# Designs tried in a protein design run: peptides against a protein of PDB entry 3B8E. Part 136

Target 1, 230 residues: chain A of PDB entry 3B8E
Amino acid sequence: PFLIFIIANIPLPLGTVTILCIDLGTDMVPAISLAYEQAESDIMKRQPRNPKTDKLVNEQLISMAYGQIGMIQALGGFFTYFVILAENGFLPIHLLGLRVNWDDRWINDVEDSYGQQWTYEQRKIVEFTCHTPFFVTIVVVQWADLVICKTRRNSVFQQGMKNKILIFGLFEETALAAFLSYCPGMGVALRMYPLKPTWWFCAFPYSLLIFVYDEVRKLIIRRRPGGWVE

## One batch from the design tools (peptide; made by RFdiffusion4, then SolubleMPNN)

Design b1_p21_2_s4 (from b1_p21_2, 20 letters changed)
Fold by OpenDDE base, seed 4:
Structure b1_p21_2_s4 (fold): chain B 230 residues (1-230), chain A 21 residues (1-21)
Amino acid sequence: as target 1 above (230 residues)
Amino acid sequence: EEEKKRELLEKAKKLIEELKA
């Protein structure tokens, strides 16, 4: 996600502190929860056919799957960012290359897509308005990621939600998102303005996309044991 | 790959901090 920010030279969609909150709050607890996840029943029962080749292939495929999920997460965050900026007059195409002028405090006449001029202060208000929804979008998408990571082959519906630590992680992420979004003073302290409750729903399509993607992947693995997706 | 992602994230954070300074 940050590579896209750098490459596209768009205004900063997410503050550094918020990134740290994601890394520490939304990635650490889930990672711990996954470490305590009960091994999938099929993992315990499957003798490795070839311990060397099957491990390598599985590691590569897992890495690719996590990479793809991470891209979907990033797309979700950027989608929310672009929607908010578009609602404030900045179309996505206009944001490309705008970062330099956007961050220049001496330029007070940055034009939006409709020719409206924005002062530095106004631009920063809009930027900070994007931080919270972007963060919340990532958290909501991570819910799906955490749930799908519980199983390698079995559907979530087959494995169930038995890991209490995983459930705790989901609540912790949600509580952190709510705290950062609605606690007074977070706009000043963390550059995260209060989030309209409606913006929580902007992430749901991407969460659903991750679920569908993973269930399809798992379905392919179940139907074609030893195939390219395994 | 996770380590590379962490390194990339740290580099991105550093770049963002340098851009904010």
Scores: peptide ipSAE 0.000, ipTM 0.184, DockQ to the pose 0.019
Fold by OpenDDE base, seed 3:
Structure b1_p21_2_s4 (fold): chain B 230 residues (1-230), chain A 21 residues (1-21)
Amino acid sequence: as target 1 above (230 residues)
Amino acid sequence: EEEKKRELLEKAKKLIEELKA
């Protein structure tokens, strides 16, 4: 999010402090939970692969899969960001290059896509209104990501939700998201204004997309063992 | 659509004022 902010010169979609909250609060516990996940029965039955030849290919494929999931996650966040700004009169195309004028406190007549003028204070409020939904979108997408990362080959429906640490991680990240979204003073402290409960559901299509993507990927792996999708 | 956007903008401005209070 921050890199896109700098490269595209758009208003900041997610604050740096909020990014740190994601990294420390929402990613750490899930990462630990995955470390304690029980190995798939099929993994334990596989003969040791040749570490020199097979490891590199697998690491590349894994990295590519995680990269793809990360891209879908980012797209979900940016979608939410663009929807909110569009609802406030700023179309996505108008946001490109707008940052310089957006962040200038001396410019109080920045025009939106409809010719309406926005004061600095008004612009900052709409920016901060985007931060919370963006963050929540990331968390909701992480639910799917965490669940799918539990297994390599088996469907989530086959492996089940047996890892208590995983469930705790899902609870913790959700509780953190709720706290940051609804606790009084977070608008001032973290520039995260309160979120309407309806915005939690805006991320669900992306979570579903990740889930479907991974289930299809796993299905392909099961049907074509040793393929490039593995 | 423009009218709906103006209404949304006014609602957003109002919400902002309520949050500043």
Scores: peptide ipSAE 0.007, ipTM 0.388, DockQ to the pose 0.059; fails the geometry check
Fold by OpenDDE base, seed 5:
Structure b1_p21_2_s4 (fold): chain B 230 residues (1-230), chain A 21 residues (1-21)
Amino acid sequence: as target 1 above (230 residues)
Amino acid sequence: EEEKKRELLEKAKKLIEELKA
């Protein structure tokens, strides 16, 4: 998110507090959940063919898969950001290079895509309105990410949802997202304005995309063991 | 929807004024 913010010179899509909440609140519990995840039923039965080469290949493939999932998460967040700004009169093309004028408190006549002028206060309200939906989008997409990361080869439907820590992680992320989105004073204290409940559903297509992607990947691995996807 | 946006903006302005206060 920050790299695109710097390169495109767009208004800040994700606040520092929101990033901290993602890193500490939404990533830590899933990481713990994965650490305590029971080995797949097939992993324990499979003798390592070559402990050095097969481990390195698997680590590289896992890293690539996580990188691709992370890209889908970022795309989901940016989609939500651009939709909110477009609904407030700022089309994505108009946002390019706008950051300098957007962040200048002395400029109170920044024009949107329709010629409407926006004060500094109005612009900051819209910016902060984007932070919460971006965060919630990441959390909802992380639900799918956490579930798919439970297994490397087995389908989620085959492995099931037996990990209590995983379920707790999903609950904790959701509770944190709800707290930050709806607790009074969060708009002022954390620059996270209240979110309409409908925005929680905007991330669902991306969560579904991650599930489909991972299930297809796992299906390919099962049908072609030792392929480039494993 | 525009009226609701205006109302929300007015509420936000009022909240900002109350906090500056």
Scores: peptide ipSAE 0.006, ipTM 0.316, DockQ to the pose 0.031
Fold by OpenDDE base, seed 2:
Structure b1_p21_2_s4 (fold): chain B 230 residues (1-230), chain A 21 residues (1-21)
Amino acid sequence: as target 1 above (230 residues)
Amino acid sequence: EEEKKRELLEKAKKLIEELKA
């Protein structure tokens, strides 16, 4: 998010404090929960042919898979951001290069895509309105990520939800998202304005996309063991 | 990725300090 903000010169889609809350709050607990997930029986049965090369290949494949999931998460957040801004009159194309004028407190006549002028205060309200949905979108997409990452080959439907710590992590992330979204004062403290409950559903297509992606990946791995997708 | 994450965290911390000032 921050890199795209700098490169595209768009209004900040996610506040820095919110990014820290994701990194420290929503990423750590899930990572701990995954450490307690039982290794898939098939992974444990495969003796590496060459421990050095097979470990490196597996680490690269895992890194690529996590990188792809992270990209889908970011795309989900940006989608939600662009939808909210578009509903408020700012089309995605118009946002490109707008940051300089957007962040200038002395410019109170920034035009939207329809020629409506926006004061600095109005723009910041819209910006801060985007922070919470972006965060919630990441959390909802992380639900799917956590559920799929517990297994490498087996379907989620086959492995089930046996790890109580993982289930607890999902509830903790949801509770944190709800707290940050609806607790009074978060708009001032974290620049996260209250979220309409309907915006929680904006992330669901991306969560579904991750599930479909992972199930397809696992299906390919099952059909072609030792392929580049594994 | 961890190094990039650290760099991003440091940049984020600096930006937070600039936004709080």
Scores: peptide ipSAE 0.000, ipTM 0.206, DockQ to the pose 0.019

Design b1_p21_3_s1 (from b1_p21_3, 20 letters changed)
Fold by OpenDDE base, seed 2:
Order: structure tokens, then C-alpha cells, then sequence
Structure b1_p21_3_s1 (fold): chain B 230 residues (1-230), chain A 21 residues (1-21)
């Protein structure tokens, strides 16, 4: 998000405080919960990793975790961001290079895509209105990410949802996201303005996409062990 | 002021490029 903010010179899609809430708040408990996941049914049938040749984290795993899944997460957040700004009169093409004027408090006549002028205060309200649903979008996408991280090879349907700590983590991160989104004073304290409940659904296609993508990946791994997808 | 003009120019160029795509 921050790289696109700089490169495209768009209004800030996700604030630093919201990033901290993701990294320290919503991600910690779910990540810890994975330590309590039941071993895959075939783990004892696999050859031991060779510590001299096989890295714990290979390039494929890095590419998958940080590259592909992270990109889908970012796309989900940006989708929600662009939808909200478009509903407020700012089409995505109009946002390119707008940051300089957007962030200038002395410019009170920034035009939207329809020629409506926006004051600095009005623009900042819209910007901060984007932060919360972007954050919530990341949390909803993280549901799928957490679930897919349960296994490397087995389908989630084969592994099941027996890890009670993981289930608790999903509820905890959701409850925390709801608290940060709707608790009075969060708009002032964290620049997280309340969002309409409908914005939670904007992330669902991307959450489903991650889930389907990973299940297909795992299916390919099961059918072709040692392939480039593993 | 110069940075603002540069940013406006870049925005317009990108917009024109996107219209051609």
C-alpha cells in the first residue's frame, strides 16, 4: 500500500496506525494458533528434510507467501479503497498524481471526477473513511490465509477445523476488527472512522479467491509431488 | 509550486497513457 501511495501519488489508502493494528493486533493471535495445528496425516510418510540441501524456507514458499498471497490481499484492499473513493466522486484514474493537492491543506478546491470541489477537511474525512474498510478487508482476507496455512499439502477439507485455538484466533481477530471499526472515539484516536457493515462483504471475493487458489495448488501438489508448485 | 506543477503534469500524462491503453 505505501509503495503504491508513493509511486502512483494517490491519497494514502492505509494509515500507519492501521498497519500497526494489523501487524500487532489481528495477526499475532492467529499466527500463534498455527503452532497448535495438528500434523498432516502423511507427515510421517515423507522423507526427512535434508538440513544441508533443503532450506526451511525455499524460494517457492517465499514467492507464494509474500508474493502471490500478499498481492491478492493488497488487491482486495485496493479494490475496497477504489470503490469507496469512486462512490464519493473520485474515480481511480483521477486519483493518479492527486496526492500533492490532496494533502495540501491550503488547497480547498480539489475537484473530483465530476467537477465537485472538496475542501481539505472533506478530503481527509473521505481518506480516513477508506482506512477502516481497507483494514477490515485485510482481516477478512486473513481468514482465508490463516485457514490455508494449516496445511502444506492436505486440503482443508481433509485436515478439518479441529484446532480450537485457531478457531478462537479467527473470532478474536474479527472481534478486534469490529471493536476498532465501531468503538466510539476510534475515529479521533486511530483515524479509523466507522464503516457500513456492507463493506465487510467487499473482501469476500478475494478471501474466496485465496482459498480456491490454495486448494487448487494443494490438489496439484498431491497429483504431482515434487513439481514447481510445491 | 514547481512540485505541484510537475505532479499535475505527470497525472495528465498518465491519464493520457491510460486512455490509449
Amino acid sequence: as target 1 above (230 residues)
Amino acid sequence: DELLELAKKLREEVRELLKKL
Scores: peptide ipSAE 0.000, ipTM 0.288, DockQ to the pose 0.043
Fold by OpenDDE base, seed 5:
Structure b1_p21_3_s1 (fold): chain B 230 residues (1-230), chain A 21 residues (1-21)
Amino acid sequence: as target 1 above (230 residues)
Amino acid sequence: DELLELAKKLREEVRELLKKL
C-alpha cells in the first residue's frame, strides 16, 4: 500500500497503526498455529532436504507469498479503498496526484469528482474511514492464506481442519479485528473508524480466489510433479 | 476509559518510535 501511495500520490490507503495491528495482532497467533499442523500424508515419501543445496526459503516460496498471494491481498484492499472513496465522491482517476492537496491542512476546498469541496477535517475522516475496511479486508484474506499454508502439496480437503490451535487462531484474529473496528474510542485512539458490516463481505471474493488458486496449484503439482509451480 | 488511555499511550509510543526511525 505505501508503494502505491508514493508512486500514484493517492491518499493513504492503510495507516501505520493498522499495519502494526496486522503484524502483531492478527498474524501472530495464526502463524504460531501452523507449528502444530499435522504432517502431510506423503512427508515420509519425500526425499530429505539437502541442507547444502535446498534453501528453506526459495524463490518459489517468495514468488508465491509476495508475487502471487500478496498481490491478490493488495488488490482486495485497494478495491475496498477505491469503492469507499468512490462512494464519497472521489473516483479512482481523480485520486491520482491528489495526495499533495489532500494532506495540506491549509487547503479546505479540495474538490471531489462531482465538484463538491472538502475541508481538511472531512478528508481525514474519509481517509481514516478507508483504513479500517482495508484492515478487515486483509484479515478476511488471511483466513484463506492460513488455510492454504496448512499444506504444500495435499489439498486442504485431504488434510482436513483438525488443528484446533489453527481454528482458535482464525477466531482470535477475527475477534481482534472486530474489536479494533467497533470498540468505542478506536476512531480517536487508533484512527480506526467503524465500518459497515457489509464491508466484511467485500473481501470474500478475494479470499475465495486465493483458496481456489492455491488448490488448483496444488492439484497441478500432484498431477505433474517437478513442474515450475512446485 | 483505561483502554482508551492505554491505546493513546501506545499510539504515542509508536509515534515516538517512528520518529526515531
Scores: peptide ipSAE 0.000, ipTM 0.265, DockQ to the pose 0.016
Fold by OpenDDE base, seed 4:
Structure b1_p21_3_s1 (fold): chain B 230 residues (1-230), chain A 21 residues (1-21)
Amino acid sequence: as target 1 above (230 residues)
Amino acid sequence: DELLELAKKLREEVRELLKKL
């Protein structure tokens, strides 16, 4: 998100506080929960990793985590961001390069895509209105990400949802997201304004996409062991 | 109230850190 903010010079899609809430709040417990996941049924049939040749974090893992899944997550967040801004009169094309004027408190006549002028205060309300839905979108796609991370090769349907700590993590991150989104005073304290409940659904297609994509990937791995997808 | 105060403090600390960067 921040890279696109800098490169495209768009209004800040996700605040620093919300990023911290993701990193320290919603991601921590789910990540820890994976340590308690049951081993895949075939783990004892696999050859041990060669510590000298096989890196724990390899290019394939980086490509998968950051290049594929991370990009889908980012797209989900940005989709939500662009939809909210478009609903407020700012089309995506108009946002390009707008950051400088957007963040200038002395400019009170920034025009939207329809020629409506926005004061600094109004713009900041819209910006902060984007932060919470973007955050929630990330949490929703993280549900799928967490579930797909349970296994490398086996389908989630084969592995099942037996990890109670992981299930707890899903509830915890959701509860935290709801708390941060709807608790009175969060708009003032964290600049996280309440979102319409419907915004939670904006992330679902991307969550589903992540899940389907990974299941297809795993299916390919199972059918073609030793492929480039592994 | 304590959570709000903690959140405000964290926000201020982050803001100060960002100003130093």
Scores: peptide ipSAE 0.007, ipTM 0.289, DockQ to the pose 0.017
Fold by OpenDDE base, seed 3:
Formats: structure tokens, C-alpha cells, sequence
Structure b1_p21_3_s1 (fold): chain B 230 residues (1-230), chain A 21 residues (1-21)
């Protein structure tokens, strides 16, 4: 989100504080929970990793995490961002290069896509209105990400949901997201304005997409072992 | 086979994107 903010010069889609809430709040407990996941049923049929030749973090893992899943997550967040701005008169094409004027407190006549002028304060309200739904979208997508990370090869349906710490992590991140979204004063303290409950459902298609994508990937790995997907 | 090719293509595109980052 922050890279696109800089490169495309768009209004900030996700605040620095909200990013910290993701990294330190919603992601930490779920990530730790994966250390307690049960081994896959075929783990003893795999050769041990050679620590001299096999990297723990390989290009394939980076491609999966940042290139595939991370891109789907970002698309979900940006979809929510663009919808909110469009509902407030700013079409996606109009946002390109707008950051300089958007963030200038002395410019109080920034025009939207319909010729309506927006004061600095009005623009910041709209920007901060985007932060919370973007954040919630990431959390909802993280549900799917956490579940798919349980296994490398086995389907989630084969592995099951027996990890109680992972289940706790899902509830914790959801509860934290709800707290940050709806607790009084979060708009002032964190620049996270309250969102309508309906915005939680906007992320569900992306979570489903991640889940289906990974299950299909795992199915391909099981049918064609030793392939490039592994 | 088509799914495998599509997945290969997507992986390659992601790899190239990551190299630019």
C-alpha cells in the first residue's frame, strides 16, 4: 500500500499506524500459531532438507508469499479503497498524481471527478475513512492466508482444523480488528474511522479466491509431485 | 495441463515482478 502511495502519487490508502497494527497486532499471534501445527501425514516420506544446498527461504516461497498471495491481498485492499473514493466522487483515474495537492493543507479547492471542490479537512476525512476498511479487508484475507499456510501439500480438509492455537489466533485478530474499527476514539488516536459492518463482507471474495487458488495448487502438487509448483 | 501452464506463466511473471522490487 505505501509503495503504491509513493509510486502512483495517490492519497494514502493505508496509514502507517494501521500497518503497524497489522504487523504487530493481527499478524503476530496467527504467525506464532503455525509453529504448533501438526506435521503433514507424509512428512516422514520426504527427504530431509540439505542445509548446505537447500535454502530455508527460497525463491518459490518468496514468489508464493509476496508475489501471489500478497498481490491478491493488495488487490482486495485497493478494491475497497477505490470503491470508497469513487463513492465520494474520486474515480480511480483521477487519483493518479493527486497526492501532492491532496496532502497540501493550503489547497482547499481540490476538484473531484465531478467538479466538486474539497477542502483539506474534507479530503482527510475521506482518506481516513478508507484506512479502516482497507485494514479490515487485510484481516479478512489473512484468515484464508493463515489457513492455507497450515500445509504445503495436503488439503486443509485432509489436515483438519485441530490446531487450537491457530483457531485462537483467528479469533484474536478478528477481535482486535473489531476493537480498532469500532472503539470510540480510534478515529482520533489511530486515524481509523468507524466502518459500516457491510464492509467486512467486501473482502470475502478475495479470501475465497486465495483459499481456492491454494487448494488447486496443492491438488496439482499431489497429482504431479516434483513439479515446478512444489 | 492448461492449469499447469497457467501456473508456470503466473510464477514467472511474479518472479519478474519480484526482481523489480
Amino acid sequence: as target 1 above (230 residues)
Amino acid sequence: DELLELAKKLREEVRELLKKL
Scores: peptide ipSAE 0.000, ipTM 0.199, DockQ to the pose 0.019; fails the geometry check

Design b1_p21_3_s2 (from b1_p21_3, 20 letters changed)
Fold by OpenDDE base, seed 5:
Parts: C-alpha cells; sequence; structure tokens
Structure b1_p21_3_s2 (fold): chain B 230 residues (1-230), chain A 21 residues (1-21)
C-alpha cells in the first residue's frame, strides 16, 4: 500500500495505525496458533533439513508469502479502496497524481471525476473511510492465509480443522476487526471510520482465490514432487 | 462516560457527513 501511494501519488489507502493494528492485533494470535497445528501425515517420510545447505527461509517461501499471496492480498485491499473512492466520485484514473493536491490543506476545491469540488476536510473523511475497509479486507484475506498455512503439501480437507487454537485465532482477529471498525470513538482515536457491512464481502472473492490457488499449488506438489513450486 | 458520549456525537456527525457526501 505505502509503495503504491508513493509511486502513483494516490491518496493514502491504508494508515499507519491500521497497519499497526494488523501487525500487532490481528496477526499475533493466528500466527501463534500455527505452532499447535498437527503435523502432516507424511512428515516422517520427509528427509530432515540439512542445516548447512537448507535455509529455513528460502526464495520459495519468500516468493509464496510476498510474491504470490501478498500480491493477492494487496489487490484485494486496493480493489476495495478504488471501489469506495469511485462511489465517492473519484475514478481510479483520476486518483493518479492527485495526492499533492489531496493532502494540501489550503486547496479546498479539488475536483472529482464529475467536477464536484471537495474541501480538505471532506477529502480526509473519504480517505479515512477507505482505511477501515482496506483493513477489514486484509483480515478477511488473512482467514484464507491462516488456513492455507496449516499444511505445506496436504490439502486442508485432508488435514481438517481440528486445531481449536487456530479457530480461536480466526474468531479473535474477526472480533478485533469488528471492534476497531464499529466501536464508538475509533474514528477519532484511530481515524478508522465505520464501514458498511457490505464491505466485508468485497474481500471474499480474494480470500477464495487464495484458497483455490494454494490448493491447486499443493495438488501440483503432490502430483509432481521436486518441482519449483515446492 | 463523557468521552464516550463525545465520541458517539462525533461518530454520528461523521456518519451524517458521510451520508451527505
Amino acid sequence: as target 1 above (230 residues)
Amino acid sequence: EELLEEAKRLREEVRKLLEEL
């Protein structure tokens, strides 16, 4: 989000506070829950990692986490962002380069795609209105991420959902997201304005996409062991 | 309680502003 904000000079899609809420609030319990996941059925058939040659974090893991799944997450967030701004009169093409005027407090006549003028205050309200749905989109996508992280090779359907701590983590992150989104005062305290409940559904296609993508990946690994996808 | 009421008022004001936009 921040990189695209700089490169494209668009209004800020995700605030620093919302990022902090993701990293410290919604990610910790789910991440810890993975430590309690049952071992895959084939784990004892795998060769032990050679600590001299095999890195714990390899290019494949980085590619999976940041290059594939992380990109789908970002696309989901940006989709939500662009839809909200479009509903408020700012089409995606019009947002390119708009940041300079958008962030200027002295410019109170920034035009949208339809010629409507927006004050600085109005612009900041709509900007902060984007932050909460973007955050929620990330949380909804994280559901899929957490579920796919249960296994490296086996299907989630083979592994099942027996980890009660993981289930608790999913509820915790969702409850926290709902709290941050709808609790009175969060708009003032965190600049997280409440979102329409319909915005939660904007992330579902991306969550499903992640799940399907990973299941297909795992299927390929099971059928063709030793491939570059492993 | 006063802070909660003020936060509620501000939320409602923001909501009205968002509905007017």
Scores: peptide ipSAE 0.000, ipTM 0.304, DockQ to the pose 0.026
Fold by OpenDDE base, seed 4:
Structure b1_p21_3_s2 (fold): chain B 230 residues (1-230), chain A 21 residues (1-21)
Amino acid sequence: as target 1 above (230 residues)
Amino acid sequence: EELLEEAKRLREEVRKLLEEL
């Protein structure tokens, strides 16, 4: 999100505090929970990693994590961001290059896509209104990410949901997201304004997309071992 | 309460840093 903020010069999609809430709040327990996941049924049939040739983090893992899944996550967040801004009169095309004027506190006549003028205070309210739904979108997408990370090759349906700590992690991150979104004073404390419950559903298509994409990927790996998709 | 105050302080520091950028 920050890269697009810089490159496209759009209003800040996700606040720094919100990023910290993701990295330190919602991601920690889920990540730890993966350490308690049961090994895949075929793990003992796999050849041991060659420490000389096989990196723990390879280009394929980076491509999967950042290039594929991370892009879907980013698209989900930005979709929510653009929808909210569009509902407030700012179409996506109009946001390009708008950051400079948007962040200038002395400009109180920034026009939206419909010619309505927005004061600095009004713009900042809208910006901060985007932060919480963007955050929630990331959390909802992370549900899928966590579930797909259970296995490398086996389907989630083959592995099952037996890891109680992972299930707890899903509830914890969701509860934390709800707390940060709806607790009184979070708007003042964290600049996380309350969101309409409907905004939670904006992320669901992307969460489903991640899940389906990964299951298809895993299916391809199972059918064609040693492929570039592995 | 202490965590909230620390979060407020961090927020204010980040705000200052962003205003200086």
Scores: peptide ipSAE 0.011, ipTM 0.295, DockQ to the pose 0.017; fails the geometry check
Fold by OpenDDE base, seed 2:
Structure b1_p21_3_s2 (fold): chain B 230 residues (1-230), chain A 21 residues (1-21)
Amino acid sequence: as target 1 above (230 residues)
Amino acid sequence: EELLEEAKRLREEVRKLLEEL
């Protein structure tokens, strides 16, 4: 998000405080819950890792975690961001290069895509209105990410949802996201304005996409062991 | 509150740096 903010010179899609809430709040407990996941049914059938040649984290794992899944997460957040701004009169193409004028408090006549002028205060309200839905979108996508991280090879349907700590983590991150989104004063304290409940559903296609993508990946690994997809 | 103020300061510094670019 921050790199695109710099490169494209768009209004800030996700605030620093909301990033910290993701990294320290919604990610930590679910990630710890994975330590309590049951071993995959085929774990004893796999060859031991060679500690001299095989890194614990290989390029393929990094590509999956940061490249592919992280890109889908970011796309989900940006989709929500662009939809909200478009509903407020700012089409995605018009946002390119707009940051300089957007963040200037002395410019009170920034035009939207329809020629409507926006004051600095109005623009900041719209910007902060984007932060909460972007954050919630990341949390909803993280549901799928956490569930797919349960296993490397087995389907979630084969592994099941027996890890009660993981289920608690999913509930906790959702409850925390709801608290941060709807608790009075969060708009002032965290620049997280309340969102309409309908915005939670904007992330669901991306959550489903991650889930389907990973299940297909795991299916390919099961059918073609030792392939480039593993 | 201190973390929030520091985050605000950092944001403002980054903003200034970006305006100078």
Scores: peptide ipSAE 0.000, ipTM 0.241, DockQ to the pose 0.019
Fold by OpenDDE base, seed 3:
Structure b1_p21_3_s2 (fold): chain B 230 residues (1-230), chain A 21 residues (1-21)
Amino acid sequence: as target 1 above (230 residues)
Amino acid sequence: EELLEEAKRLREEVRKLLEEL
């Protein structure tokens, strides 16, 4: 999000404080919970990793984490961002390069895609209105991401949901997201304005997409061991 | 209310730090 904010010069899609809430709040407990996951049923059939030749983090893992799943997560957040701005008169194409004028407090006549002029205060209200739905979108997508990270090869349906700490992590991140989204004063304290409950559903297609994509990937790995997908 | 004020102070400090970057 922040890289696109800089490169495309668009209004800030996700605030720095909101990013910290993701990294330190909603993502930490779920990530720790994976350390308590049960071994896959076929793990004893795999040879031990050679620590001299086999890297813990390889190009395939980086490609999966940042290049595939991370891109789907980002697309979900940006979709929500663009929808909110479009509903407020700013079409996606009009946002390109707009940051300089958007963030200038002395410019009070920034035009939207329909020629309506927006004051600095009005622009900041709509910007901060994007932060909370973007954040919630990331959390909802993280549900699928956490579940798919349980296994490398086995389907989630084969592995099951026996990790109680992981289940707790899903509830914790959801409860924290709800707290940050709806607690009075969060708009002033964190620049996270309250969102309509309907915005939680905007992320569901992306969560489903991640889940289906990973299950298909795992199915391919099971059918063709040693392929480029592993 | 005290927690909210402390959060506001922390936010303002973070904002100042970000403006210095």
Scores: peptide ipSAE 0.000, ipTM 0.265, DockQ to the pose 0.017

